# Designs tried in a protein design run: peptides against a protein of PDB entry 6IDX. Part 83

Target 1, 380 residues: chain A of PDB entry 6IDX
Amino acid sequence: KELAKLSADVTFATEFINMDGIIVLTRLVESGTKLLSHYSEMLAFTLTAFLELMDHGIVSWDMVSITFIKQIAGYVSQPMVDVSILQRSLAILESMVLNSQSLYQKIAEEITVGQLISHLQVSNQEIQTYAIALINALFLKAPEDKRQDMANAFAQKHLRSIILNHVIRGNRPIKTEMAHQLYVLQVLTFNLLEERMMTKMDPNDQAQRDIIFELRRIAFDAESDPSNAPGSGTEKRKAMYTKDYKMLGFTNHINPAMDFTQTPPGMLALDNMLYLAKVHQDTYIRIVLENSSREDKHECPFGRSAIELTKMLCEILQVGELPNEGRNDYHPMFFTHDRAFEELFGICIQLLNKTWKEMRATAEDFNKVMQVVREQITRA

## One batch from the design tools (peptide; made by RFdiffusion4, then SolubleMPNN)

Design b2_p13_6_s4 (from b2_p13_6, 5 letters changed)
Fold by OpenDDE base, seed 5:
Structure b2_p13_6_s4 (fold): chain B 380 residues (1-380), chain A 13 residues (1-13)
Amino acid sequence: as target 1 above (380 residues)
Amino acid sequence: SALKPLPLPALPK
């Protein structure tokens, strides 16, 4: 107990480390020896002293043994651990993951996000906070392949559901530390969009062109019997499609693929459009057709608007930026929807379309509408 | 006259 308190002092820590004191603490953990009276209390203070000593940055985290890692991971993975030990073990694992890629690899073999989710189903907000902090650390330090797998996993849906039900909808105020970890999780998850945001459309890729064609089909052919596509010559079809792409509000009516060559938002804008068209088809068709039938130059260009809105949402959500330690602002909707970004896009594109109509905007007012929409979104 | 932006509907708590 006194060692744990004194370990917060850098002068004491330096001298204690110079006396190989930290090695003694690691060996106490590694031994796993439950034979001591008050073992749980002693272990909790040992882990506190170890963490406080390591936080001085005098000793590399890489000094820890695999046996130590396994023992700490064991305290997190076992269902009946003292809350005080569990909290410190989560904090130690977080620090290990954050400070060493080699320790991350070892820890990622010993623990799963699924095991950490169990620590969210408790009434202790401090345990919940450290469990999310460790999940965030693992997610931050994961290789890109594993990071995508973590996001797509059934575990992520379950994680969001558990956070929603046991943290956000809890009967207790969210503390600043928890709010920060929820913010970090939001940022790290939206950063998975960076690849798509920075992916340029290839105008020669037929599969990508077929998505644009599908947007046209859903908007204009969904009510038309596919049998009545008359065998009108290739030129009439090309001219028809150019008109349809104009009605969709693409900037390049001849080759809409060119509108997706700018990064950001690149292909992410096309993903959002396709999601809207497939998941919210009635909303998509309504937005497109309400504007495509206008002859008054007050048409809202859906394609252009969707691209610029996607870019704006990426800027507002800071996609590709690292989490800031001073921030604690999170959006509850992130935890309510599996496709939260695309759903946010679907809400915001309706807001944009409404705002455009209310402003009686023309194509010259486009940037003014986008500024108003930005102010609306950022005040929500 | 720039129409006052309508307040966004409060996101469901």
Scores: peptide ipSAE 0.015, ipTM 0.584, DockQ to the pose 0.017
Fold by OpenDDE base, seed 1:
Structure b2_p13_6_s4 (fold): chain B 380 residues (1-380), chain A 13 residues (1-13)
Amino acid sequence: as target 1 above (380 residues)
Amino acid sequence: SALKPLPLPALPK
């Protein structure tokens, strides 16, 4: 107990480390010897002293043995561990993962996100916070191939449902520390969109062009009686599609694929448009047709608006940026839906279309509308 | 004409 308190002092820590004191603490954990009176209390103070000593950055985290890692992971994976030991073990594992890629690899073999989910189903918000912090650390340090697997495990309705039901909708106010970990988890989840945000459309890829054609089909052919078989002339078809792409509000009416060559938002804008068109078809058709029937220059260009809105949402959500330690702002909506980014896009595009109408905007007012919509989204 | 920013409906909680 005194050692754990004194270990917070850098002068004491330096002297204790120089006396090989840290090695003695690691050996106490490695021994696993339950034969001592007050073992749980002694172990909790040993883990506190170890963490406080390591937080001075004097000793490399790579000094720890595989036996030590297995013991700490064992305290997290076992169902009947003292809450004080569990809390410190989660914090130690988080620090190990954050400070060493070698330790990350070893820890990722000993523990699963599924085991950490069990620590979210408790009434103790501190345990919940450290469990999310360790999930976030594992997610942050995962190699790119494994990040998608962790994301799929997060997209598995279970982790999100548990966070929503036991943390966000819990009977207790969310503390600043928990709000920060929820923010970090949100940022790391949206960073998976970075690849699509930075993917340029290939104007020669037929499959990508077929998606743009599907957007046109859903907007204009889904309600049209099939009786007007478009006559045989290839030129008449190209001229018809150019008109349709103008009505869809693309900047390049001849080749809409060119509008998706800018990164950000690249292909992510097309993914959002296709999601809206398939999942919220009535909303999509309404937005397109309400603007395509206008001859008063007050039409909201859907294609251009969808691209610039996707870019704006990426900027607001800081897609591709690392989590900031000073931020605690998370959006509860991102825990309610499987495809929360695309659902947010679907809400925001309706807002943009409404704001455009209310502003009586023209194409010259586009940037002013986007500024108003940004302020609206960031204040909501 | 200073287009007043219209109050948004709150995003569903």
Scores: peptide ipSAE 0.016, ipTM 0.599, DockQ to the pose 0.017
Fold by OpenDDE base, seed 2:
Structure b2_p13_6_s4 (fold): chain B 380 residues (1-380), chain A 13 residues (1-13)
Amino acid sequence: as target 1 above (380 residues)
Amino acid sequence: SALKPLPLPALPK
């Protein structure tokens, strides 16, 4: 107890480390000997002193043994551990993952995200915070291939549901530390969109062109019986599609795929448009047809607007950026929906279309409308 | 004339 208190002092820590004191603490954990009447209390103080000593940055985290890692992981995976030991064990594992890629690899073999989710179902917000912090550390330090596996839709849905029900909808106010960890988890989840945001469309890829053609089909052919395949010559068909791509509000009416060559937002904008067209078909058709029937130059160009809105949402959500330690702003909506980014896009594109009308905007006002919509989204 | 800030659609809670 006295050692744990004194370990917060850098002068004491330096002297104690120079006396090999930290090696003695690691050996106490490694021994695992439950033979002492006050073992749990002694272990909790040992783990506290170890954390406080390591936080001075005098000793490398790579000094810890595999036996030490297994003991700490054992305290997180076992159901009958003292809350004080569990809290410190989660914090030690977090620090190990953050400070050493070698320790990350070893810890990722000893613990599962499923085990950490069980610690979110408790009433103790400190345990919940350290459990999310360790999930975030594992997610941040995971190789790209393993990040996608951690991002498996079932694990993410379950994690989001547990966070929503046991943390966000809990009977306790969310502390700043928990709000920060929820923000970090949100940022790391949206960084999975970075690949699509940075993927350029190939204007010559037929499969990618077929997606744009599907957007056209859903907007204009949804009521047309497939029997009216217009048997008119190939040139009349090309001229017809150029008109339809103009009505969809693409900048390049001849080859709309050229509008998706800019990164960001690249293919992510096309994914959002296709999601809107398939999941919210009535909303999509309404927005397209309402602007396609205008001859007064007050038409809102849907295709251009959807691309620039996707880019704006990526900028607001900081897609591809690392979490900032000073931020604690999380959006509860991202824990309620499986496709929260695409649903946010679907809300914001309706807001954009409304704002365009209310401003009586023309194509020259496009940037002013986007600025107003940005201020709207960021103040919501 | 200051464009009145349009009331934000409340994001569904």
Scores: peptide ipSAE 0.013, ipTM 0.565, DockQ to the pose 0.017
Fold by OpenDDE base, seed 3:
Structure b2_p13_6_s4 (fold): chain B 380 residues (1-380), chain A 13 residues (1-13)
Amino acid sequence: as target 1 above (380 residues)
Amino acid sequence: SALKPLPLPALPK
């Protein structure tokens, strides 16, 4: 107890570390000797002193043994009654993952995200915070393939549901530390969009062009049975499609694939448009047809607007940037929807279309409309 | 004329 208190002082910590005192603490954990009276209390203070000493950055985290890692992981993966041991064990594992890639690999073999989710179902917000912090650390340090698997897994849907029900909708105010961990989880999840944001469309890829054709089909042929493809020659079809792509509001209405060669937002804009067209089909068709039937030069160019809105959302959400220390701003919608970015796009494109109408905008006003919409989104 | 930013429709809580 006195050691744990004194370990917060850097002068004491330096002298204690110089006397190999930290090695004695690690050996106490490694021994696992539950036979001592007051073992749980002694262990809680030992782990506290160990953390406080390591937080001075004097000793490398790579000094810890595999036996030490397994004992700490055991305190997190096994049902324990001692909340203090669990808190310190989660914090030690977080620090290990953040400070050492070799320790990350060992910890990722011993602990599953599913085990950490069980610690979110408790009423203790401090336990919940440390459990999310460790999940975030594992997610940050994971290789890209494993990070994508962690995000796509049923575990991630379950994680969002558990956070929503037990943290956000909990009977307790969210503390700043928890709000920071929710922000970090949001940033790390939206950073998975970076690859698509930086992927250029290949105008020669037929499969990518077929997605643009599907957007046209959903907008203009939704009432027509696909059997009535007018048998008119290939040239008349090309001229018809050029008109349809103009009505869809593409900048390059002759070859809309060229609009998706700009990165950012690249293919991510096409993904958002296709999601809107398939999941919110009535909203998509309404937006397109309301603007395609206008002869007054007040048409909102859907294709151009969708691309520039996707880019703007990536800028607002800082897609591809690492989470900043001290930020705690998270969007609750991130935890309510599996595809929160695409749903946010679907809300914002309706706002853009409304704002365009209210401003009585023309194509010359495009940048002014986008600036107003940015101010609207950032004040929400 | 300064187009006053229209208040966002409150995101459904």
Scores: peptide ipSAE 0.015, ipTM 0.590, DockQ to the pose 0.017

Design b2_p13_7_s1 (from b2_p13_7, 5 letters changed)
Fold by OpenDDE base, seed 3:
Structure b2_p13_7_s1 (fold): chain B 380 residues (1-380), chain A 13 residues (1-13)
Amino acid sequence: as target 1 above (380 residues)
Amino acid sequence: MPKLPLPLPPLPE
């Protein structure tokens, strides 16, 4: 108890570390010796002193043994552990993951996200916060291949449902620390979009062109019987497609693939458009056809708007940036849907189309409409 | 600087 209190002092910590005191604490944890009458209390103070000593940055986290890691991971994976030990064990694992890639690898072998999910189902918000903090640490330190797997695990309806029902919709106010961890989890999830955001379309790739052609097909051929014979000359078909791409509101209506060569938002804009067209087909068709039938110069260019909106959403959400320690703004919607970014795009493109109509905008007003839409999204 | 964990709640007296 006194050691745990004194370990917060840098002078004491330096002297105690020089006397190999931290090694003694690690050996106490490694021994797992439950034979002491006050084992749980002693262990809680030992773990506190260990954390306070390590926080001075005098000793490398890599000094810990695999036995120590297994004991700490055991306290997180076992259902019948004292709350005080569990809290400290989660904090130790978080620190280990954040400070050492070698320790991350060892911890990722001993603990599953599924085990951490069990700690989200409790009424203790502090336990929930440390569990999310450890998930975030594991997500941040994961190699790219494992990061996508963790994202897929987060996309699991179960984890999102648990966060939504037990954390966000809990009967208690969300503390600043929890709000920050929810924000961090969102940012780390959106950073998976960076690859697509920075992927340029190849205008010569036929498979990528076929996606743009599918957007045209969904908008204009959805009701047309496939019986309209492929026999009208290739030139008339190309001229018809150029007209259709103009009606879709592409800037380059001759070669729409050129509109997706700018990064950001690159291919991510096309992914959003295709998602809207397939998942919200009626909304997509409505937006396109309402603007394609206008002759009054008040047409909202869907293709251009979708690209610039995707870019704007990436800027607002800071896609590709590390989480800011001062931020705690989380969006509950990201815990309700697996494709929350594409759903946000689908909401915002409808808002943009509405705002364009209300402003009676022309193509010259495009930047003004986008500014108004940005203000609407950032104030929501 | 090493990343620090979340602040621990005080142990019960």
Scores: peptide ipSAE 0.039, ipTM 0.564, DockQ to the pose 0.514
Fold by OpenDDE base, seed 4:
Structure b2_p13_7_s1 (fold): chain B 380 residues (1-380), chain A 13 residues (1-13)
Amino acid sequence: as target 1 above (380 residues)
Amino acid sequence: MPKLPLPLPPLPE
């Protein structure tokens, strides 16, 4: 108890570390010896002192043994651990993951996200916060190949469901620390979109051109029996498609693929458009046809709007940025849908289309509409 | 910078 208090002092910490005191603390944890009277209390103070000593940055986190890591991981993975030990164990593991890639690898072998999710199904918001903090640390430090797997895993879907039901829809106010961890989880998840956001379309890629053609087909050929094999009239067909791409609101209505060569948002805009067209087909067709039938210069250019909205959403969601320590802003919708970004796009494109009409906008007002829509999204 | 862990609440006396 006294050691835990004194360990916060840098002068004491320096001297205690010079006396190999931290090694003694690690050995106490490693021994696992429950034979001592008040073992749980002693262990809680030992873990506190260890954290406080390590927070001075005098000793590398890599000094810890695999036995120590296994003991700490054991306190997180076992169902009946004292709350004080659990909390400190989560904090130690978070610190280990954040400070050492070698320790991350060892911890990732000992602990599953599923085990951490069990600590979200509790009434203690502090434990919930530390569990999410450790999940976020593991997600942040995961190699790129494992991040995508981690985000798409059933564990993440289940995590979002548990967070939604036990944290967001809980009967308790969300504290600042929890809101921050939810923000961090959101940012880390949306950072997986960075690759697509920075991927330029190749205008010669036939597969990507076929997606653009599919967008046209869904919008304009939904009533036409696909059995009419488009016959020999290649020029009339090209002219027809140019008209359709103009009605879709592409900037380059001759070659819409050129609109996706700018990064950001690159191919991510096309992904969003395709998702809208396939998953929300009625909404997509309605938006396109409502604007394509206008001759009053008040048509909302869907293609251009979808691209610029995707870019705006990437900026708002901080895609490609590290999470900021002072930010607590998270979107509850992130926890309600598996494809939350594309669903957010689908909501925001409808908002944009509505706002465009309400403003009686023309193509010259495009940037003003986008500014109003940005304000609407960021205040929601 | 390594993110600082969440501050530990004081142990109950």
Scores: peptide ipSAE 0.039, ipTM 0.588, DockQ to the pose 0.606
Fold by OpenDDE base, seed 1:
Structure b2_p13_7_s1 (fold): chain B 380 residues (1-380), chain A 13 residues (1-13)
Amino acid sequence: as target 1 above (380 residues)
Amino acid sequence: MPKLPLPLPPLPE
């Protein structure tokens, strides 16, 4: 107990570490010896002293043994009644993962996200916060392949559902620390969009061109009786498609694929358009046809708007950036839907289309409309 | 910057 208090002082910590005191603490944990009277209290103080000593940054985290890691992971993975040991063990694992890639690898072998989800199904918000913090640390330090696997896993859909039901919809106010961890989880999840955001469309890829053609088909052919496509020559078809791509609001209405060669937002904008067209087909068709029927120069160019909106959303959500300390702003919608970014795009493109009409905008006002929409999104 | 772990609550007296 006294050691745990004194370990917060840098002068004491330096002297104690120079006396190999930290090695003695690690060996106490490694021994696992439950034969001591008040073992749980002694262990909780030992773990506190260990954390406080390590927080001074004097000793490398790589000094810890695999036996120590297994003991700490054991306190998190096994059903324990002692909340104090669990909390400290979660904090130690978080610190290990954040400070050492070698320790991350070892911890990722000993603990699963599924085991951490069990610590979210409790009434203690502090335990929930530390469990999410460790999940965030594991997600942050995971190699890209494992991050994608973590994101795609049914376990993450379950994780979002558990967070929504047990944290966000809980009968208690969300504390600042929890709000920060929810923000971090949001940022780390949206960073998985970075690959698509930085992927240029290949104008020669037929499969990617077929997606653009599918956008045209959904907008213009879904209501057209298939009988009246006159078999008129290849040139009339090309001229027809150029008109359709102009009505879709692409900047390059001759070759819309060129609009997706700029990164950001690259292919992510096309993914958003395709999602809107397939999942929210009525909304997509309405937006496209309402603007395509206008002859007053007040048409909102859907294709251009969708690209610039996707870019703007990436900037607002800080896609590709590391989570900042002191940020606590998270979107509850992120936890309500698996495709939260695409759903956010679908809401924001409707807002953009509405704002364009209300402003009576023309193509010259495009940047001004986008600025107003940015302010609307960032205030919501 | 190394992300700082969450501050531990004091152990009950």
Scores: peptide ipSAE 0.039, ipTM 0.584, DockQ to the pose 0.599
Fold by OpenDDE base, seed 5:
Structure b2_p13_7_s1 (fold): chain B 380 residues (1-380), chain A 13 residues (1-13)
Amino acid sequence: as target 1 above (380 residues)
Amino acid sequence: MPKLPLPLPPLPE
């Protein structure tokens, strides 16, 4: 207990480390010997002293043995560990993951996100916070292949559901520390969109062009009886498509693929448009047709608006940026839906379309409408 | 649905 308190002092820590004191603490953990009276309390103070000593940055985290890692991981994976030991063990593992890629690899072999989810189902918010912190650390330090696997896993749906039900909808105020970890998890989740945000459309890729064609089909052919497809020659078809792409509000209505060559938002804008068209088809068709029938120059260009809105949402959500330690702003909506970004896009594109109408905007007002929409989104 | 704030007034004609 006194050692744990004194270990917060850098002068004491330096002297204690020089006396191999930290090695003694690690060996106490490694031994796993429950033979001492008050073992749990002693271990909790040992782990506290170890953390406080390591927080001075005097000793590399790479000094820890695999046996030490296994013992700490054991305290996290076992169902009947003292809360004080569990909390410190989660914090130690978080620090290990954050400070050493070598330790990350070892810890990722010993602990699963599924095991950490069990610590979210408790009434202790501090345990929940450290469990999310460790999940965030593992997510942050994961190589891209494993990060995507973590993202796609049923574990994430379950994780979001557990966070929503046990943390966000809990009968207690969310502390600043928990709010920060929820923010971090949100940022890390949105950073998975970075690849698509930075992917340029290839105008020569037929599969990508077929998606744009599908957007046209959903907007204009879904209400047309397939029997009335006039056998109009290839040129009339091309001219019809150019008209349709203009009505869809693409900037390049001759070759809409060119509108997706800018990064950000690249292909992510096309993904959002396709999601809206398939999942919210009635909303998509309504937005497109309401603007395509206008002859008053007050048409909202859907294609351009969708691209610029996707870019704006990426900027607001800081897609591709690392989480900042001072931030604790999280959006509960991102824990309620699997495709929360695309759903947010679907809400915001309706807001944009409404705002455009209410402002009586023309194409010249486009940037002003986008600024108003940005303010509306950031104040919500 | 988050209550989006009220839209800003129309642009002047």
Scores: peptide ipSAE 0.011, ipTM 0.506, DockQ to the pose 0.013

